# Peptides against a protein of PDB entry 6B4E: the designs that were tried, part 170

Target 1, 295 residues: chain A of PDB entry 6B4E
Amino acid sequence: TNFDKISKMFWHYKDKIAQIKQDIVLPIKKADVNVRNLLSRHKRKINPKFGQLTNSNQQLFKIQNELTQLINDTKGDSLAYHWILNFIAKAVVHQAETEVRVKPESALPLGKLTLYLLVQFPELQELFMARLVKKCPFVIGFTCEIDTEKGRQNMGWKRNNENKWEDNTSYDERMGGILSLFAIITRLQLPQEFITTTSHPFPIALSWHILARICNTPLNLITNTHFVILGSWWDAAAVQFLQAYGNQASKLLILIGEELTSRMAEKKYVGAARLRILLEAWQNNNMESFPEMSP

## One batch from the design tools (peptide; made by RFdiffusion4, then SolubleMPNN)

Design b2_p27_4_s3 (from b2_p27_4, 12 letters changed)
Fold by OpenDDE base, seed 3:
Formats: structure tokens, sequence, C-alpha cells
Structure b2_p27_4_s3 (fold): chain B 295 residues (1-295), chain A 27 residues (1-27)
């Protein structure tokens, strides 16, 4: 693991966020009134769609079609198009932070929708990844110290209006929610209509990188959050990960579930305890996955 | 295949991880 490379990637996406503000968000504020009105209307129509997802594929397809139409309506103006995609990227991540964190299985329909949009609108990919990395650097296996204000900010910690940091539980849950979504995306197959024409934008290999990079992270930087997000990942993607990489996957799961947890045992992290339970369930041939969606 | 090549790289990475972990235990 080249940590310098990971760091560079992290800062690349941080720069991308700044670029998005400069080149997309701010310019729209000065755009033609008709464009602003269009985007306002579309925003209002798009935003509730993510919360309307259920375990129904029928509902998923309906929402996919509706969003597709709404996004296509903006293609005549490049700036408007990118703005709406950026909005969608933010909305999806927000949904992960709020809904998925409390109901992890909701990551599946959200992930399917997101993957569809990522393929249908390739320009969404960079926007989405930038947002993910900003909110949850764990998605690329980035870790830094959180003993400083800047370190906490880099790792996605939030402060309230009183400059008080969010509590550990809230942070852990948010990170878990975001990571669950990302994990789901990495393990989903492309929709049938895209399999032959498009490569997966965020393939299962990215899940490998998350796990491996965490295993290589200096132990003094490992926190409860690391184990929480590993557990979230496990619930979301472990079954499919094993299917994809077989014995190599198994080795890595053992490393995170047994070796890493053992090395950090003195910390008595709740997340680590949960991860060990997941490992034990697997060892007892009881590895569970999220239920499949209904027709 | 692409997958085979990827797995090879992953194996190498795992070996490196394991090596590092062992070295830390010996200190």
Amino acid sequence: as target 1 above (295 residues)
Amino acid sequence: SHMEEELKKFKEELDEIIKKLKEEEEK
C-alpha cells in the first residue's frame, strides 16, 4: 500500500470539491433566470425521489425513469447539467448519512439507483466520488490522525453551530451509512442494458482496496470507526466479495476480522466486537446478506 | 484474464501486509 498515493488521491478529490464550487455552483447563481428557475423546479422534483425508494424493483425502475427524464431536460445547458448532477451526488450521499445509517439494508435500492445513474450519466462519477471522499475518506482507505482540528475535518467530522464536534456515535453511524452505500455499489452488477457496453465505474476491486488499506494503516491511527465501517462493509458486500475473489477474499476477511481485531483488543472497541461476531457467524456458515429486492 | 492479474496483485499485497504484521509482532 502506497500511502502517499492514497493521500494524493484524497487531496485530488478535495480539490475537485473546490473546483465544483468555483466552476459549477457559483456560476449558476449568476446564470440566466430561466436556467435558475428550471434547476429550482428540478431540484424540488428530484430531492424526494431518493426517499421514495423501497425494496421494490418496480418502484426503483419508476424512479430511475423519472430521474433520467429530469436530468435529460438539463442537457441543453452544460452548466445546468453538471449542476443537477452535483446536486444528485450530494443528495445520494445525504441519503446514506440519514437513512442508510439507521437502516443499512436501504443501501441496496439506493445503490442500484445510484449505479444506474452513474452509468447513464458518466459525468456523475467524478462528482459522486469527490463527494464520497469528502464525507467519508474511508471509501478510498484514507486515514489520518484526528488529534487536530484539521485532521478531524479531513476525516469528515462535523461541527455544529457552536463549534462542538459531533459525538462519536453519530460520526460512526454516518461513516457506516456512507460506506454501506459505497460497498453496495461496488458489489452490484451493472444493469443488463449496460453490461456489454460499459465498464463498472466502481468495481468490487475498490472494496478490496478499502480493506487492504485499512489493514496496512498504522495501528496508532486505527479507531473504533474503522471497525464500524468494516462491519458496515461486511453486511453490505462480504458475500459478494467472497464470490468475486474466493480464497484471496477469505484471507483478507480473516485479516480484518481476526488479526486486526486481535491487535486492537486492548482498546475494547465496540465496532471490533461486532466485527468479530460477524467473523464468527461466517465461520459457522451463517454469513448473511441484505435481502434481495422484490419485483 | 484481467481478474487473474488482479488477483495476483492482490496476493502480493496480502503477502506484504502479512509480512508487516509479523514484523511488528517481533518488535
Scores: peptide ipSAE 0.427, ipTM 0.874, DockQ to the pose 0.780
Fold by OpenDDE base, seed 5:
Structure b2_p27_4_s3 (fold): chain B 295 residues (1-295), chain A 27 residues (1-27)
Amino acid sequence: as target 1 above (295 residues)
Amino acid sequence: SHMEEELKKFKEELDEIIKKLKEEEEK
């Protein structure tokens, strides 16, 4: 694991966020009134769609089609198009922070929707990753110290209006929610209509990177959150991960579930305990996945 | 220390696994 490379990637996306603000968000405020009105209307129509997802594929397809149409309506103006995509990227991550954190299985329909949009609108990919990394650096296996304000900010910690840090549980849950979504995306197959024409933008290999990079992270930087997000990943993608990489996947799962947890046993992290339980369930041939969506 | 050595071996094992997987994907 090359941590310098990971760090560069992290800062690349931090820079991307700044660029998005300068090149997309701010300019649109000065755009033609017709464009602003269009985007305002579209924003209002798009925002509720993510909350309308259910365990129904039929509902998913409906929403996919609606969003596709709404996004396509903006393609006549490049700035408007990118603005809408950035809005969607933010909305998806927000949904992960709020809904998926409390209902992890909701990551499946959200992930399917997101993957569809990522393939249908390739420009969304960079915007989405930038937002993900900003909110949850764990998605690329980045970790830094959190004993400083800047460190906490880099790792996605939030402060309230009173400048108070969010509590550990809230942070853990948010990170878990975001990671669940990303994990789902990495393990989903492309929609049938894209399989022959497009490569997966965020393939299962990215899940491998998350696990491996965390395992290689200096132990003094490992926190309860690391185990929480590993557990979230496990629920979301472990079955498919094993299917993809077989024995090698097994070894890595053992490394995170047994070796990493053992190394950190003195900390008595709750997240580590949960991960151990997941490992044991797997060892007893009781590994579970999220239920499949209904037709 | 013994613990440091174990950690090193752990990291090496992961690197080997990653290498193998990458090689397989390139085939």
Scores: peptide ipSAE 0.170, ipTM 0.697, DockQ to the pose 0.042
Fold by OpenDDE base, seed 4:
Structure b2_p27_4_s3 (fold): chain B 295 residues (1-295), chain A 27 residues (1-27)
Amino acid sequence: as target 1 above (295 residues)
Amino acid sequence: SHMEEELKKFKEELDEIIKKLKEEEEK
């Protein structure tokens, strides 16, 4: 693992966030009133769609079509188009932080929707990844120390208006929610209409990188959150990961589930305990995945 | 194939990870 490369990637996306603000978000505030009105209307229509997802593929397809139409309405203005995509990127991540956080299986419909949009609108990919990395750098296997304010900020910790850090549980759950979504996206197959024409934008290999990079992370930087997000990833993608990489996947799962947890046993992390339970379930041939969506 | 090449790289990476972890255990 080349951590310099990972750091460069991390800061690339941090810079991208700044660029998005400067070149997309701020300029639109000065755009023509008609454009602003259009985007306001679209924002209001788009935002509820993510909460309308269910375990139904029919409902998913309906929402996909509705969002596609709404996004296409903005293509006549490049700035408006990028603004709406950035809005969607933010909304998806927000949904992961809130809904997926408390209901991990909801990552499946959300992930399917997101993957569809990422393929349908390629410009969303960079915007989405930037938002993911900002909020949850674990998605690229980035870790830094959290003993400093800047370190915590880099790792996605939030402060309230009184400059108080969020609770550990809140942080862990948010990270777990975001990682669940990303994990789902990496293990999903492309929609049938895209399989022959498009490569997967965030393939299962990215899950490999997450796990491998965490295993290579200096132990003094490993926290409970690492185990929490690994558990979230496990629930979301372990079955498909094993299917994809077979014996190599198995070895890596053992490394995170047994070896990494053992190395950190003295810390008595709750997340690590859960991960060991997941490992044991797998060893007993009881590995579970999220249920498939209904037609 | 692409998958075969990817798996080869992953195997190499995994071997390196295992080696590092073993070395840490011995300390």
Scores: peptide ipSAE 0.414, ipTM 0.870, DockQ to the pose 0.796
Fold by OpenDDE base, seed 2:
Structure b2_p27_4_s3 (fold): chain B 295 residues (1-295), chain A 27 residues (1-27)
Amino acid sequence: as target 1 above (295 residues)
Amino acid sequence: SHMEEELKKFKEELDEIIKKLKEEEEK
């Protein structure tokens, strides 16, 4: 694992966030009133769509079509187009932080929708990854110390209006929600209409990198959150991961489930305990995945 | 195939990780 490369990637996306603000978000505030009104209307129509997702493919396709039309309406103005995509990127991540956080299986329809949009609108990919990395650096296997304010900020910790850090449980749950979404995206097949025309933008190999990089992370930097997000990943993608990489996947799952948890046993992390349970379930031929969506 | 090449790289990476973890366990 090249940690220097990972750090460079992390800061690349941090810079991208700043660039997005400067080149997309701020300029639109000074744009023509008609453009601003258009975007305001579209924002209001788009926002509720993510909450309308169910475990129904029919509903998913409906929402995909509606969003596609709304986004296409903005293509005549490049700035408006990028603004609406950035809005969508933020909204998707927000949905992961709120809904997926409390209902992990909701990551499946959200992930399917997101993957569709990422392929349909390639410009969304960098915007989405930048937002993901900012909010949850675990998606690229980045870890730093959280003993400093800057370290906590880098790892996606939030402060409230009173400048108080969020509690550990809230942070863990948010990270788990975001990671669940990303994990789902990596293990999903492309929609049928795209399979022969494009490559997967965030393939299952990215899941490999997450796990491998965490295994290589210095133990003094490993926290309960690492185990929480590994558990979230496991629920979301372990079955498909094993299908993809076979014996090699198995070895890596054993490393995170057995070896990494054992190395950190003295910490008595709740997340680690759960991961051990998941490992044991797998060993007993009882590895579960999220239920498939209905027609 | 692309997958075969990817697996080869992953195997190498995994071997390195295992080696590192084993060395740490022996300390």
Scores: peptide ipSAE 0.391, ipTM 0.863, DockQ to the pose 0.790

Design b2_p27_4_s4 (from b2_p27_4, 12 letters changed)
Fold by OpenDDE base, seed 2:
Structure b2_p27_4_s4 (fold): chain B 295 residues (1-295), chain A 27 residues (1-27)
Amino acid sequence: as target 1 above (295 residues)
Amino acid sequence: SEAEKELEKQKEELDKIIEELEKEKKE
């Protein structure tokens, strides 16, 4: 694993976030009042849509269509279009941090919606990835030390209004939620209408990169969070991952589930214990995936 | 594709890791 490359990628997206603020967010504040009003109305209509998702494909398609129309309404103004996409990117990640963290299976409908939007509106891809990396660097397999303030910030730790770091449990859950969403996206097939015309923007190979990079991460940088997000990934994508890569996938799952957990056994990480349980379930031919959505 | 090349590279790295771990178990 070339960690220098990963670091460069990480900082690329950090820079992208700064660019988005300067080139999209701030300019809109100075835009024509009609544009601002339009975006405010659209924001109000778009925001609740993510919470309206259920385990129903029918509901998903409805929401997809509604969002598509709302986004298309902004295409006449490039700045407005990019602003609304950035808003959507933020909203999706926020939904992962709040809903998916408490209900991991909700990642499936959210992931399907997100993947649809990513393909339908390619400009969303960079905006979304930048937001993901900012909030959860694990999505690209980036890890740094967290014994410094800057390190914690880089790894997506939040401070409250009193400048106090969030508790470990909250951080772990947020990271797990975000990674669950990303994992789902990587293992989903493109909608039928796109299969012949478009490549998958975030294919299953990205899951491979996450796992491999974590396995290659120096052990002194491995924390409970790493195991938590691996567990989240496992629930979200392990079955499909095995289908995609077969024996090679199996080797990698054994590495994270058995070898990595064993190497860190002295730490007695709760996340590691859960991951071992998942491994054992798999070994007993009881690997589970999220339930499929209803028609 | 570049993505495919990178995947292959990662697989190779993984194989090396596995080999190293297997050697440690035999020792």
Scores: peptide ipSAE 0.057, ipTM 0.646, DockQ to the pose 0.537
Fold by OpenDDE base, seed 4:
Structure b2_p27_4_s4 (fold): chain B 295 residues (1-295), chain A 27 residues (1-27)
Amino acid sequence: as target 1 above (295 residues)
Amino acid sequence: SEAEKELEKQKEELDKIIEELEKEKKE
């Protein structure tokens, strides 16, 4: 693993976030009142739709169509278009931090919706990835020290209004939620209408990179959070990962589930214990996946 | 330990494996 390359990628997306603020978010505040009003209306219509997802494909398709129409309404103004996509990127990640956090299986409909939008609107891809990396660097296998304020910030830790860091449980759960969504996206098939015309923007190989990079991370940087997000990934994508890579996938699952947990056993991480349980379930032919959506 | 050696060996092969798999898998 080339950690310098990963670091460069991390900072690329950090720079992208800064660019988005400067080139999209701030300028729109000074835009024509009609544009601002349009975006305000669209924001209000778009925001609740992510929470309206269910286990129904019919409902998913409805929401996809509605969002597509709303986004297309902004294409006449490039700035407005990029602004609404950035808003969507933020909203999707926020949904992962809140809903997926407490109900991991909700990542499936959210992931399907997100993947559709990523393909339908390619400009969303960079915006979405930048937001993901900012909020959860684990999605690209980036890890740094968290014994400094800057390190914690880089790893997506939040402070409250009293400048107090969020508790470990809250951080772990948020990271798990975001990672669950990303994992789902990587293991989903493209919608039928895109299979022959477009490549997958975030393919299953990115899941491999996450696992491999974590395995190669210096042990002194490995925390409970790493195991939590690995567990979240496991629930979201392990079955499909095995289907995709077969024996090689098995080797990697054993590495994270058995070898990495054993190496860190002295830390007695709760996340590691859970991951061990998932490994054991798999060894007993009881690996579970999220339920498929209904028609 | 033997387990540690095996882990290190596997870690070194991970990037090579993914490169090969990415070439083989058409999405």
Scores: peptide ipSAE 0.120, ipTM 0.719, DockQ to the pose 0.041
Fold by OpenDDE base, seed 3:
Structure b2_p27_4_s4 (fold): chain B 295 residues (1-295), chain A 27 residues (1-27)
Amino acid sequence: as target 1 above (295 residues)
Amino acid sequence: SEAEKELEKQKEELDKIIEELEKEKKE
């Protein structure tokens, strides 16, 4: 694994976040009052939509249409358009950190919505990925040391108002939630209306990269979180991953489920234990996927 | 595509890891 390349990618997105602040967020604060009012109204309408998702495709389509209309209303002003997309990117990731964290299967409707928006509004792709990498570097298989404050910050750790780091469980769960969403996106098929006209913006190959890069990560950098997010990925995408890559997928699943967990056995990571259970379930022909959405 | 090329590279890396693991099991 070319870790230098991964690092460059990581910092690219970190720079993108800074750019977004300078070029989109800050300028809009000084924009015309009419533009600010428009965006304020749209933000208020858009924000609750993500929480309105259910396991219903009908509800999903309704929300997709509503969001599409709201976003299209901003296209007359490029800055406003990019601002609303950035807001959506942040909102989606936030939903993963909160809802998907506690209910992983909710990643499916959220992922479907997100994928639709990513295709419908291509400018969302870079904004979304930048936000993902900032919050959960695992989405690109990036890992650094967390024995420093900067390292923890880079890996998406949060501090509270008392400047205390979040607890390990909270961090693990947040990372798992975000990774679940990303995993779902990578394994979803494009909506029928886009299959012939557009390539998948975040294809299943990105899941391969996550797994392979984690496997190549120096063992001294491997933590419980790595196993937690692998487990989250497994629940979200393992079935479809196997369908996509067949025997090669199997090798990689065995590598993470058996070999990587075995190498780290002395650490007695809870996440690793769970991953082994998932592996065993698969070996017993009992690999499960999230329930499909209702019509 | 560049994405496909990168995937192939990752597959090669996987193979290397597997080979290394196999060697360690024999020692």
Scores: peptide ipSAE 0.023, ipTM 0.583, DockQ to the pose 0.576; fails the geometry check
Fold by OpenDDE base, seed 5:
Structure b2_p27_4_s4 (fold): chain B 295 residues (1-295), chain A 27 residues (1-27)
Amino acid sequence: as target 1 above (295 residues)
Amino acid sequence: SEAEKELEKQKEELDKIIEELEKEKKE
């Protein structure tokens, strides 16, 4: 694992966030009043859609269509179009931080919706990835020390209005939620209408990179959060990962489930304990996946 | 230790494995 490359990737997306602010968010504030009004209306219509997702494919398709129409309405103005996509990127990640963190299986409908939008609107891909990396660097396997303020900020830690850091549990849950969403996206098949015309924007290989990079991370940087997000990934994608890579997948699952947990045993991380339980379940031929959505 | 060296070797090969797997899927 080339950690310099990963760091460059991390900072690329950090720069992208700054660029988005300068080139998309701020300029819209000075845009024509009609454009601002349009975007305001669209934002209000788009935002609640993510919370309307259920375990129903029918409901998913309805929301997909509605969002598609709303986004298409902005294509006449490039700035407006990118602004809406950036808004969607932020909204999706926010949904992962709030809903998926408490109900991991909700990542499935959210992931399906997101994947559809990523394919339907390719410009969303860079915006979404930048937001993901900012909020949860684990999605690209980036880790830095969190003993400094800057380190914590880089790893996506939040402070409240009183400048107090969020507690460890809250951070772990948020990271788990975001990672669950990303994991789901990587293991989903493209919608039927895109299979022959488009490559998967975030394929299962990205899950491999996450796991491999975490395995190669210096042990002194490994925290409970790493195990939590690995557990979240496992629930979201382990079955499909094994289907995709077979014996090679098995090796990697053993590395994270057995070897990494064993090497960190003295820390007694709760996340590591859970990951071992998941490993044992797999060894007993009882690996579970999220239930499929209803028609 | 030898065990540690073996583990490190395994970890270093992970990126190579994924590259090989992706090539195979394209063939």
Scores: peptide ipSAE 0.164, ipTM 0.747, DockQ to the pose 0.041

Design b2_p27_5_s1 (from b2_p27_5, 11 letters changed)
Fold by OpenDDE base, seed 3:
Structure b2_p27_5_s1 (fold): chain B 295 residues (1-295), chain A 27 residues (1-27)
Amino acid sequence: as target 1 above (295 residues)
Amino acid sequence: MKSLQEEIEEIVAEVPEEFEKLDERLE
């Protein structure tokens, strides 16, 4: 693993966030009142859509169509178009932090919607990835020390109004929620209408990237969060990962489930214990996946 | 710039370095 490359990628997306603010968010605040009003109306219509997702494909398709129309309405103004996509990127990640956090299986409909939008609107891809990396660097296998304020900030830790860090459980759950969404996206097939015309923007190989990079992370940087997000990933994508890479996938699952947990056994991480349970379930031919969505 | 395919190949080629004894098993 080339950690310099990973760091470079991390900072690339951090810079992208700054660029988005400078070139998209701030300019809209100074834009024509008609544009601002348009975006305000669209924001109000778009935001509830993510919460309207269910385990129904019919509902998913309805929301896809509605969002497509709303986004297309902005294409006449490039700045407005990019602003609405950035808003969507933020909203999707927020949904992962809140809903997926407490209901991991909700990552499936959210992931399907997100993947559709990523393909339908390619400009969303960089905006979305930048937001993901900012909020959850684990999505690219980035890890740094968290014994400094800057380190914690880089790893997506939040502070409250009193400048107090969020508790470990809250952080772990948020990271797990975001990672679940990303994992789902990586293991989903493209919608039928795009299979022949477009490559997958975030393919299953990115899941391999996450696992491999975590395995290569210096042990002194490994925390409970690493195991939590690995467990979240496992629930979201392990079955499909095995289908994609076969024996090589199996080896990597054993590495994270057995070897990495064993090396960190002295820490008695709760996340590691859960990951061991998942490994054991797999070994007993009881690996589970999220239920498929209804028609 | 690397193609998506090249990037995928590079990613899949990654092996755990911290597990010296197991690295050969993944290659």
Scores: peptide ipSAE 0.026, ipTM 0.634, DockQ to the pose 0.240; fails the geometry check
Fold by OpenDDE base, seed 4:
Structure b2_p27_5_s1 (fold): chain B 295 residues (1-295), chain A 27 residues (1-27)
Amino acid sequence: as target 1 above (295 residues)
Amino acid sequence: MKSLQEEIEEIVAEVPEEFEKLDERLE
C-alpha cells in the first residue's frame, strides 16, 4: 500500500470540496433569479425522491426517470447543472448517514439509484467521490490519527454548536452507513443499458483497496470504527466480493476477520467482535447478503 | 481494460507482507 498516494488522493478531494464551494455553490447565490428559482424548485422535487426508494425495482426505475428529467432540465446552464449534481451528491451521502446507518439493506436501492446517476451523468462522479471522502475517508482506505482536532476533522468527525465532538456510536454508525452505500455501489453491475458502452465508475476493485489498505494501516491507528465499517462492508458486499475474486477474496476476508481482529483483541472492540461473528457465519456456510429487490 | 487477473494481481500487492504466510495455509 502506497500511503503517500492515498494521502494525495485524500487531499485532492478535500481541495475539490473547496473548489466546489468556490466555483459552484457560492456563484449560484449570485446567479440570475430565474436560475435560482429553477434550482429551488428542482431541489424541492429532488429531495424527497431518495426517501421514496423501496425494495421495488419498479419504484427505482420511476425515481431514476424522474431524477433524470429534473437533472436534464438544468443542462442548459452549466453552473446550474453542476449545482444540482452537487446537491444530489450531498443528498445521497446524507441519506446514507441517516437511513442506511439504521437500515443497512436500504443501501441497495440507494446504491442502484446512485450508480445509475453516476453513469448517466458522469460529472456527478467527481462531486460524489469528493463528498464521500470528506464525510468518510474510509472509502479510499485513508486513515489518520484522531488524537488532534485536525485529525478528527479529517476523519469526518463532527462537532456540534457547542464545539463538542459527536459520540463514538454516532460516528461509527454514520461511517458504517456511508461505507455500506459505497460498498454496494462497488459490487453492483451496471444497468443493462450501459454494460456495453460504459465502464463501471467505482468497480469492485475499490472494495479490495478498502480492505487491503485497512489491513496495511498501522495498528496504532486502527479503531473500533475500522471494524464497524468492515462489518458494514461485509454485509453489503462480501458475497459479491467472493464471487469476483474467489480464493484471493477469501484470503483477504480471513485477514480482516481473523488476523486483524486477533491483533487488536486486547482493545475489545465491539466492532471487532461483530466482524468475528460474520467470519464465523461464513465459515459455517451462512454468509448472508441483502435480499434482491422485487420487480 | 485490464483483465481480471491483472486487476487481482495489482490489488493483491496491497496485502500486508506480514500476512504472506496465510497464502501457504490456504494453498
Scores: peptide ipSAE 0.026, ipTM 0.623, DockQ to the pose 0.193; fails the geometry check
Fold by OpenDDE base, seed 5:
Structure b2_p27_5_s1 (fold): chain B 295 residues (1-295), chain A 27 residues (1-27)
Amino acid sequence: as target 1 above (295 residues)
Amino acid sequence: MKSLQEEIEEIVAEVPEEFEKLDERLE
């Protein structure tokens, strides 16, 4: 694992966030009133759509079509188009932080929707990844120390209005929610209509990178959160990961489930205990995946 | 005993060529 490369990638996306603010978010405030009104209306229509997702593929397709139309309405103005995509990127991540956090299986419909949008609107990919990395650096296997204010900020910790850090449980759950979404996206197949025309923007190999990079992270930087997000990943993608990589996947799952947890046993992390339970379930031929969506 | 890094490197080396190429492109 090349940690310098990962760090460069992390800061690339941090810079991208700053660039988005300067080149997309701020300029739109000075845009023509008609454009601003259009975006305001579209924002109001788009935002509720993510909460309307269910375990129904029919509902998913409906929402996909509605969002596609709304996004297409903005393509005549490049700034407006990028603004609405950035809004969507933020909204999707927010949905992961709030809904997926408390209902992990909701990552599946959200992931399907997101993957569709990422393929349908390629410009969303960079915007979405930047937002993901900002909120949850674990998606690229980045880890830094959290003993400093800057370190915590880099790792996506939030402060409330009183400048107090969120509690560990809240942070763990948010990270788990975001990573669940990303894990789902990596293990989903492209919609049939796109298989022959485009490659998967965030393929299962990115899950491989997450696991491998975490395994190679210095142990002094490993926290309970690492195990929590590994557990979230496991629930979301372990079955498909095994299908994709076979014996190599098995070895890596053993590394995170047995070896990494064993090395950190003295810390008695709750997340590590959960991961061991998942490993044991797998060893007993009882690995589970999220249920498939209904037609 | 092999380090985690060594174990990971060994696992990565065993990944099918098509996936290795993909991983290389993604890194």
Scores: peptide ipSAE 0.028, ipTM 0.651, DockQ to the pose 0.052; fails the geometry check
Fold by OpenDDE base, seed 2:
Structure b2_p27_5_s1 (fold): chain B 295 residues (1-295), chain A 27 residues (1-27)
Amino acid sequence: as target 1 above (295 residues)
Amino acid sequence: MKSLQEEIEEIVAEVPEEFEKLDERLE
């Protein structure tokens, strides 16, 4: 693992966030009132769609079509189009932070919707990845120390209005939610209409990258959060990961489930304990995946 | 630009170096 490369990637997306603010968000505030009104209306229509997802593919397709129409309505104005996509990127990640964290299986319909949008609107890909990396750098296997304020900020820790850091549980759950979404996206197949014409924008190989990079992370930087997000990933993608890479996948699962947890045993991380349970379930041929969506 | 397949191959080739004993098994 080349951590210098990962760091460069991390900062690339941090810069992208700044660029988005400068080139998309701020300019819209000064745009024509008609454009602002259009976007305001669209925002109001788009925002609730993510919460309307269920375990139904029919409902998913309905929402996909509705969002597609709403986004297409903005294509006549490049700035408006990018603004809407950026809004969607933020909304999806927010949904992961709030809904997925408490109901991990909701990552499946959200991930399917997101993947569809990422393929349908390629410009969303960089916007979405930038938001993901900002909020949860674990998605690219980035880790830094959190004993400094800057380190915590880089790792996506939030402060409240009183400048107090969020509690560990809240942070862990948010990271788990976001990573669950990303993990789901990586293990999903493209919709049938895209399989022959488009490559997967965030393929299962990115899950491999996450696991490998975490395993290569210096142990002094490994925290409970790492194990929490690995557990979240496991629930979301372990079955499909094994299907994709077979024995090589098994080796990585053993690395994180057995070796990494063992090396960190003295810390008595709750997340590590859960990961051990997941490993044991797998060893007993009881590995589970999220239930498939209904027709 | 690297093809997706090339990128996948590079990623799959990545081995956790912190686990020397198991790294050998990944090869």
Scores: peptide ipSAE 0.026, ipTM 0.623, DockQ to the pose 0.225; fails the geometry check

